Peptides against a protein of PDB entry 5HOI. Designs and how they scored, part 325

Target 1, 351 residues: chain A of PDB entry 5HOI
Amino acid sequence: FRYMPFSPAGTPFGFTDRRYLTMNEVGYVSTVKNSEQYSITVSFFDVGRFREYHFEDLFGYDLCFLNEKGTLFGQSKTGQIQYRPHDSIHSNWTKIIPLQAGERITSVAATPVRVIVGTSLGYFRSFNQFGVPFAVEKTSPIVALTAQNYRVFSVHYSQFHGLSYSLSELGTSSKRYYKRECPLPMSLPNINSDMKKDANLDYYNFNPMGIKSLFFSSYGDPCIFGSDNTLLLLSKWRSPEESKWLPILDSNMEIWKMSGGKETTDIHVWPLALAYDTLNCILVKGKHIWPEFPLPLPSEMEIRMPVFVKSKLLEENKAILNKKNEIGADTEAEEGEEDKEIQIPVSMAAE

## One batch from the design tools (peptide; made by RFdiffusion4, then SolubleMPNN)

Design b1_p29_5_s2 (from b1_p29_5 with T2K K3T K5L E10R K19E L20E)
Fold by OpenDDE base, seed 4:
Structure b1_p29_5_s2 (fold): chain B 351 residues (1-351), chain A 29 residues (1-29)
Amino acid sequence: as target 1 above (351 residues)
Amino acid sequence: SKTELKFALRVAKLLENKEEIEKLEKELE
């Protein structure tokens, strides 16, 4: 096994001079080889809200995380990271993460308020959006990171224990764990079955864990999309005893259904984000399971499962809250209720 | 739903299924 740099929905070069460093609901970051340097382009789906920009990369950034405020870049071997705000009001900053011999940055994440760096030795480094360090923690080897606001979803790998995950909140004073190195029930790529196609071998060499992407849902639930093309959502994570991974979408099965039961071995779902009850994704046709250039327009795949129940319950709770506010009941108690995890009734989880 | 129909239409277009494309386009009108 080799630790490889991971970025959400990043693609390999394959036989080309270009790849996507990352993509999500905000946009996509591409890099093109140009002799001894790279040209990076940060593109957005909402062209009215954001302006595309590019720059020359002399460092060969192989890690990237895009959010609504900026882009974090990293170089896995040198430890260099760069944060580039989308707005020119804020300055770019660069720093070097100290790495031990053989240590690699394996993943980076950035929110408007936090920057996170994870390494192959399990160093978890946290910073604010200006690159001011908070802490360094030693964990199991980190293979993937995503973050939303103050929350971090980390995936860990041990040769002995396989995949685990953590869910943490990075406050100003301390890190809180909701989940700490718990087993992650994600299927690893099957080398023997999947490697019959050269394209699968190329992807495996790029991403040995087969994690196509990980993100937080619009409701703040950790999501992971593995090599089995199943979207897993962590439900009830605020209640550690009740927390469970829900297979909320089998994308292969959904594509098969939509085809009328035809062979769809050349159609692939590439995950971007989960917004409410829809998986935002790229539909890919071809030999490669990842999008090539130009990037197709995103598609929305509706999910039938508990997140739809959460949306209804959230709407109902908002309607109840609005009614309480109209009745003049004391508002002080309710700021704490918005952060309560909506319990899905057991009856609705079985349908 | 309209979302499901739009997604099905994209899949049908990728599969070059003319009959299903025409049907789904008509259902989206």
Scores: peptide ipSAE 0.443, ipTM 0.886, DockQ to the pose 0.558
Fold by OpenDDE base, seed 2:
Structure b1_p29_5_s2 (fold): chain B 351 residues (1-351), chain A 29 residues (1-29)
Amino acid sequence: as target 1 above (351 residues)
Amino acid sequence: SKTELKFALRVAKLLENKEEIEKLEKELE
């Protein structure tokens, strides 16, 4: 196994000079090889809210994370990271992450309030949106990261234990774990059966874990989409004893049903995000399981959420909306995004 | 749902299934 740089829904170059560094519900980031340099373009699906921009990349960024406020770039070998706000109000910043011999940045994530860097040696580095460091933690080797607000979903790999995951919240003073290196019941790519097609081997060399993407749902639940094209959602993660992965969508089965039971081996789902009860995705036709250029328009695939998940999510959203309305009624104070002090339960402060 | 019909229409267009395209377009009107 080789640690490769991972970005959510990133595509390989294949036989082309261009690829997607990342894509999600906000937009897509592309890079083109131009001799010894790269040209990066940040494109948006909501063209009314954001303007497409481009820049010359002299570093060869191979890691990317896009959010509604900016784009984080990383170079896996050199340890360079760059954050670029979409607006001109905030300045770009660059930082070098110190790497040991043979260490690689394997994944990066950014929210409007946090920047996270994960490495092949399991260094988890956290920063604020301005690149001010909070902490360095040693974990199992990190292979993928995503984040939403203060919450981080990390995937780890051990040669002895396989895939694990953590779910954590990065407060101002401390990191809280909801899940810490728990087993991840995701199937790894089957080298012997699936690699009979050259296109599958090229993708495996780019992404040996077969994680096409990971994201948080609109309700804040961790989601992962593996090589088996099954969307897994972590339910009840606030209750450690009740937490479980739900296979909420088999995309191959849904495409097969919609075709009327015809062979659909050339139609692929490329995941972007989960919004409520719809998977936002790119439908891909062809030999490659990933989108090429130009990017097709996103599609919405309806998911059949289990009734118990839908009801609990509706209650949690009502509670969030009610809290926002209670806060919004009295004080017109732009209470800045105060880093809510995550009260660590006393039981977790003793370990 | 309207979302399911729109998705099915995109699949039908990718499969070049003219009969199913016409049916789904009519159901979306």
Scores: peptide ipSAE 0.439, ipTM 0.884, DockQ to the pose 0.506
Fold by OpenDDE base, seed 3:
Structure b1_p29_5_s2 (fold): chain B 351 residues (1-351), chain A 29 residues (1-29)
Amino acid sequence: as target 1 above (351 residues)
Amino acid sequence: SKTELKFALRVAKLLENKEEIEKLEKELE
């Protein structure tokens, strides 16, 4: 196994001189390999809200994270990171992350308030948006990171235990864990079955974990999209014992249904984000499972939870409603900011 | 849903299924 730099929805070069470093609901970051340097372009889907910008990259950034305020870049081998605000008000900053011999930055994440760096040795480094360090923690080897506000979703890999995940909150003074290195029930790429096509081998060499993307939903739930093209959502993560991964979308099955049961082996879903009840994605037609250039317009795929998951969610929602009605009878409404456990809308249970 | 119909229309366009495209376009009107 080789630790590779991971960025959400990043694509390999393949046989081309260009790739996407990352993409999400905000936009997409592309890099073009020139003779001596790279040219990076940060593009946005909302062209009215943001202005596209480009710069010359002399370092060969292979890690990227895009948010609504800026773009974080990283170089996995040198440890260089750069944050570039989208606005001209805030200055760019650059930092070198100290790496041990053979250590690599495996993933980076940035929110408007936090910057996170994860490494192949399991160093978790946290910073504010200005690159001021908070802490260094030693964890299991980090293979992927995403963040929203103060929350961080990290994926870890151990040769002995496989995939695990953590969910943490990076306060000003402390890190809180909601989940700490818990088993992640995601299927790894099957080298023997899937590698019959050269395109799958190229992608596997780029991303051995097969994690196409990970993000937080619009509701703040951790989501992961693996090589099996199933979207997993972590539900009830506030309740450590009740937390579970829900297979909320089989994208292959949905494409198959939409085709009328025809062969759709050349149509691929590339995940961007989960907004409410829709997966924002790129529909890709071709040999490669990833989008090429130019980037197609994003598509919205409605989440169809499997009937067996829908029934459980309906039962759980009824149980929560009943508990709320029991508790709501006796205690006066102290307007405590009850961290509203975002119930999956009952409307998702109807089909 | 309207979202589902729009998605189905995109899939139908990728599959070049003219009959399904025409049907889905009429359902979106």
Scores: peptide ipSAE 0.440, ipTM 0.884, DockQ to the pose 0.613
Fold by OpenDDE base, seed 5:
Structure b1_p29_5_s2 (fold): chain B 351 residues (1-351), chain A 29 residues (1-29)
Amino acid sequence: as target 1 above (351 residues)
Amino acid sequence: SKTELKFALRVAKLLENKEEIEKLEKELE
C-alpha cells in the first residue's frame, strides 16, 4: 500500500499538465507543470472579496488547503510547508516538517487560527497560524485532514483495521477528543468492478481511499464524500455514545431522479461544501469523475435532511443565538419580544 | 424549491434535454 497526498476535492493530472490541488466553497487552487517547475494559481468564487494570485512553485507542492484567510501548501516527500495569506499585509512563512525515512505528509489543513499536518506514520503536528508548533502526537496513519476554527476532522487508515476517524479540538494548551480513532463506515473503492474504466484506475492511483472530499458543514458537523458518491454527516458528535453517520445524500440517485430516470453515467457530482441544506458542488459531464479546465460554476444541490437533523440544527441555532445574545447582553434588558419564531428557511417548512 | 429547479435545469442542460430545459425555464419565470 502507498500513502498518497490528499487534499479536499483535489484532482489528478491524468494525461494533462494541470490539476486542481484543492477546491471548496472559497475557491480553487490549480497547478500547472512548466518544465521542471510548477505555476500555482489561487482563484476565488467571490471575485469581489478576493483577488486571484499566482506564484512559481519550485518545490512541487502536492498538498493544499484553502480557507478564507490564506492557503496552506505542502510537499509530501520533502516535508516543506508554506502558508500564504490572501491579504498582502500578512507575511508568508515556510517550514520544513521533519520526516523519517519513507514518511510522507499525507494531508494538511489550515484555519485562521491553526495549521495541522498529518503523516503516513501517524504523526499529527499542530501549529498556530504563524507556524509556531503546539504539539506532536502519534496516531494511526493519517490519510486525510480538514479543519474548521479549532476543530479537526482526521481520517486514519490501518491495513488491519481499515478506515477510522477522529474529531478533536485544538485549544491553546491541550487537544480534546470528541471522537478518537472510531470506525469510519465508508466503503472503499472496489478495484474489480469500478476499475474497468481507465479513468477510474487513474483516480484510484491518485486517491486509493476514494475520499473525494471532507469538510465541516456550516453548522460544524464533519462531512465526508466517498467513492460511492454518498455524503455522510456525523450527527450528535458532542454526545460520543449517540454519535452516528447519516447518509444525507446519494448524489447518484438525485441526479438519476432529476434526469427523469435516464442513464446518467457521464454526469458526476464533485463536492465542495455543505452549507445549511445545500451541497455546494461542481457538476461534471464526461469520462472523468472530476472537473477539468476551465472549472464550471458551482451548483447547489438541495439535501433532504432527516427530521431529526432539522430539529438538532434548530436547537444548535438557538444555542448559537443565545450565546451571541449573552456576549451582547451587557447592554440594557429591554423586555418584551419572547416569541421570535426562528424563521425556518422556506425550503425546510414544506414538510 | 427554486434551488431544486435551478439544479434540475443545470442537469437538463448537461443532458441536452430540450423539452425539460424549456419546462424548467418556464417554471423559474
Scores: peptide ipSAE 0.441, ipTM 0.885, DockQ to the pose 0.554

Design b1_p29_5_s3 (from b1_p29_5, 13 letters changed)
Fold by OpenDDE base, seed 5:
Structure b1_p29_5_s3 (fold): chain B 351 residues (1-351), chain A 29 residues (1-29)
Amino acid sequence: as target 1 above (351 residues)
Amino acid sequence: SRTELEFALRIAKLLNDKETIKKLEEELK
C-alpha cells in the first residue's frame, strides 16, 4: 500500500500542468508546474477581506491547509513544512519534520493556534502557530487531518483494520481524546466498478482512500465526504457512547433531483465546507469529478438525509409509465426515450 | 447557542426524532 499526500478538496494534475492543492470556504490554493519549479497562488472567495498572493515553490509542496489566518504547506517526502500568514505583520516560518526511511507526511492541518502534522508511520506532531513543538504521539498511520481552533479530526488507516478516526483537543499542556481510533463507517473506492472510466483511475491514483474532503462544520462537528458522494457528520461526539455518523446529504440524489430526474453523468459535487445547514460546494460540469480551471463560483446545497433510494423511484416511474401505456393513451409523442423527464414526486421536493 | 439549537433541530427533523424535535422547539421559544 502506498500512502499518498492528502489535502482537503485537493485535485490531481491529471494531464495538465496545474492543480488545486486545497480548497475550502476561505479560498483555494493552486500550483502550476513551471519547468523544474512550481508557482503557488493563494486565492480567496472574499476578495474584500483578503488579497490574493503568489510565490515560487522550489520544494514542490504537495500538502496544503488553508485557514482564515494563514496557509500551511508541506512536502510529503522531504518533511519540509512552511506556514505563511495572510497578514504581513507575522513572518513566514519553515521547519523540517524528521522522517524515517520511507516515512511520508500524509496530511497537515493548521488553525490560528495549532499546526498538526500526520505521517504514514502514525507520528502525530503538534505545534503552535509559530512552529514551536508541543508533543509527538505515535498513533495508527494517519491518512487525513483537519482542525478547528484546538480540535483535531484525524483519519487513520490500517491494512488489517481499515479506516478509523480520532477526535482530540490540543490544550496547552495535554491532548484530550473525545474519540480514539474508533471505526470509521466509510466505504473505500470500488476499483472494479468505478475504474472503467479513465478519469476515475487518475483520481484513485491521487487519492486511494476516496476522501474528497474533511472539515469541521460551523458548529464544530467533524464532517467527511467520501467517494460515494455522501456527506457524513459525527453527531453527539461529546458523549462518546452516543456518538454516531449521520448521512446528512446524498449529493448524487440531490443532483438527480435538480436535473429533473434525468441521469446526469457529467455533474459532480465538490465539497468545500458545511455552513449551518448548507453544504458549500463547487458544482463541476464535465468529464472529471473535480473542478478544473478557472474555478466555478461556490454553490450551496441544502442538507437532506437520503430517505429515498433512486433505484426505487426509477422502478416506480417505469411502473407508472408501463401502466399508462397499457391504458391506451395513443399519444405517439416520439420524443426520444432518453429525454423523458422523470416526474419527481411533489413529496420529494417538499420534504 | 441559538444557532446550535437551530442546527440540532434541523438534524432532528431530518431524522424524524419527534422527542428531540419537541425538546429543541421548547428550548428555542
Scores: peptide ipSAE 0.000, ipTM 0.347, DockQ to the pose 0.027; fails the geometry check
Fold by OpenDDE base, seed 4:
Structure b1_p29_5_s3 (fold): chain B 351 residues (1-351), chain A 29 residues (1-29)
Amino acid sequence: as target 1 above (351 residues)
Amino acid sequence: SRTELEFALRIAKLLNDKETIKKLEEELK
């Protein structure tokens, strides 16, 4: 296994000179290769609230986190990080994170009040928004980070234990854990099934954990969107014994419903954020499972528990069709090409 | 917060968790 730099909803270069470093509900950060340099653009969905800006990147930033106040950049190999406030009133700052031999920054996160750096050796480094350090903690290897206000959601990987997660609050004096390296019930990418498509291999090489994004909901609940395209929400996290991951959206099932029960292999959900009861996302159409350039407009998808299994619905619909054909065989009614519209049960269509 | 309870109520409704719905509705009064 190779630790790769993770940023929320970041995309690979693929065969292009450009990629998204990160994207969320605030906006999207792109980087373009210009020979030996990179040009970074920070773009916003609310163009009335924020002004797009760009700069030359001499360091080759491969980590990014965007929030409403600024953008954090990181270089996984060199340990350099840069915070750029969106407002010119506040100064940019740069810092070098000390890395051991072979250590990588694997993820960075920033809120208006905290900057967090996670590494492949499990160093968890916390700073304020001005780059003043609070603490260094040794954890299991960090593969992904997100943060909201003072709260941090971290994903860890062990070769022996698989994926785990922590939920912590970074006060001024101490770190509080709500959850500490608890098992994360997320499926890893299946190399044998998914690698049949070259585009999936490119994405796997970019993101071997298959974590498309992780974020906090608008209500402050940890969310993760894996390679299975299921949105997991951590419920009851304040009660350690009652805490559970809820599959609040199967985006493959929702796309299947939206297509009238047709298997669509060319439409993909790219997660941005969970706003109330809607997943803010990019609907990607094409060969790649990630957004290309230009970025499509964000879409909203209502959260719905996957109460129904697609396979079972297909079996039930086949059984209904077979019964109709058995009843219809006694009447000479015309062989109209009844389009195989899988009737979505009314209970799925009315919500 | 009230907002956290309102969200937990929405999730409990999606889950048809009648016990949690009732508890959260009482906490929101």
Scores: peptide ipSAE 0.000, ipTM 0.347, DockQ to the pose 0.025
Fold by OpenDDE base, seed 3:
Structure b1_p29_5_s3 (fold): chain B 351 residues (1-351), chain A 29 residues (1-29)
Amino acid sequence: as target 1 above (351 residues)
Amino acid sequence: SRTELEFALRIAKLLNDKETIKKLEEELK
């Protein structure tokens, strides 16, 4: 396993000179590779609240986190971080995070009140929005971070235990854990099944954990979207014994329903945020599972608990079609209607 | 918040949790 820099909904370069460093409900950060430097653009979905801005990046920032007040950038190898407020009132600040030999920044997060840096050695560094340090804690190796207000959702990786998560609150005087390195029931990318397409290999090399994004819901619940394209929500996290992960959306199932039950291999969901009961996402059409340029408009997908398995539905529908064809074999087979929309059982329309 | 209760109600409906549905519908009245 190789630790790679993670940013929420970040995309690889692929064969292009450009990628998204991060994207969420606020906007998207892009970088374009020039001969000797990068040009970074911070763009917003609400063009009435925010003005797009750009700057030259001489450091090659490979980590990014966007919030409503500013953008945090990081360089995974050098340990450089930069915070850029969206307003012109507050100044930018830059810091160097001290890294040990072979240590990398793996993820960064920023809220209006906190900046968090996680490393491949499990160093968790917390700062205020002005870059004043609070604490350094050593945890299991950090692979992903997100934050909302004072809360931090961290994903950890151990070679022995796999994926774990922590949920913590960064007060002024102390860190409180709601969850500390608990097992995360997320599937890792399957190299043998998923790597048949070159585009999937490129993405795997960029993000070996397959975590497309993680965020807090509008209600402050931790959410994660893995390589299985299932949105997991952590419910009842305030009650440590009652907390459970809920698979609140199978996006592959929803795309399959939207296509009339056709196998669409060219439509992909790219997660941005969970707003109320809808996943804000980019619907990606093409060979790559990630959005290219220009960025499509965001779409909303209603959350639905996956009760049905696609394979069983396909088998049942094939069995129904075969029975109809066996019964209908006495009437002239009009050849043309192979493209019949798989009637989603009425029971699924009520869920 | 009212919005948090409405979301919890949506999740309880998706889970067919009749007891939680009833409780949340009473809290939203």
Scores: peptide ipSAE 0.000, ipTM 0.356, DockQ to the pose 0.027
Fold by OpenDDE base, seed 1:
Structure b1_p29_5_s3 (fold): chain B 351 residues (1-351), chain A 29 residues (1-29)
Amino acid sequence: as target 1 above (351 residues)
Amino acid sequence: SRTELEFALRIAKLLNDKETIKKLEEELK
């Protein structure tokens, strides 16, 4: 295992010279490799609120976080970070994060009031929006960060303990924990089953944790979208004893339902944000599980608790079909290739 | 919901499912 730079909904280069550094509900940040330099473009979904801008990147930023006020960039190896406000009122600032030998910045996050840097050695560094440092804390190795206002959702990895998470609030005077390095019940990518396709190996090499994105919901609940394409929401996090992860959406199940029960191997959900009861996402068609260029328009998917297991429905439908075929075996019915339209139960189509 | 129908329409368009596209476009009118 190696610590890789993580950004929410970031995509690999693959065989191309371009990738998305990050994307969310605000917009998307792309980078194009031009010889030894990169050209970065910050694009927005609300073109009336924000103007697209670009700049030349001589540092090769591989970390990014986009919010409504600015974009944070980071270079995982050099420790350089840059904050770029979207408005012209505030100046850009650059800072070098001191890194130890072999240490990498693994994730960065920015809100209008805080900048957070996490490292492969578990250094958690907090700053204000102007790059003034507040604190340095030693935690378990950080693999992913997101933040909303003063709250930070961090994902940690240990070889011995697997994935854990923290939820903290970065006040003016102190850091408060709501959750501190608690077990994260997220499945890691299965190298043996999922890596049969080269495209999955490329993505695994880019993101070995399989965390496609993490964000706060519009209600301020931590969300994570893993390699299993399930959206997990941390419920009741204000009550540590009652806090639990809820699988609020199985996106593979929803695609399967929406396709009329057809096995779709080439349609993928790429998560952006959770707004109220809808997952904002990109629907990706193709070999790669991540969006390519140009970026498709965002889609909304209503959240639904996975009450039904696809495998069970497929088994039940096969059993119904086999019973129909056993009853029909006494009549010379021609071997018409009846397209196995898996009838989705009407009760699942009407919700 | 309307959002679900719009999502289903996007899936149907991705799948080139002309019958489902037609049905969903009629339900969205």
Scores: peptide ipSAE 0.014, ipTM 0.395, DockQ to the pose 0.722; fails the geometry check

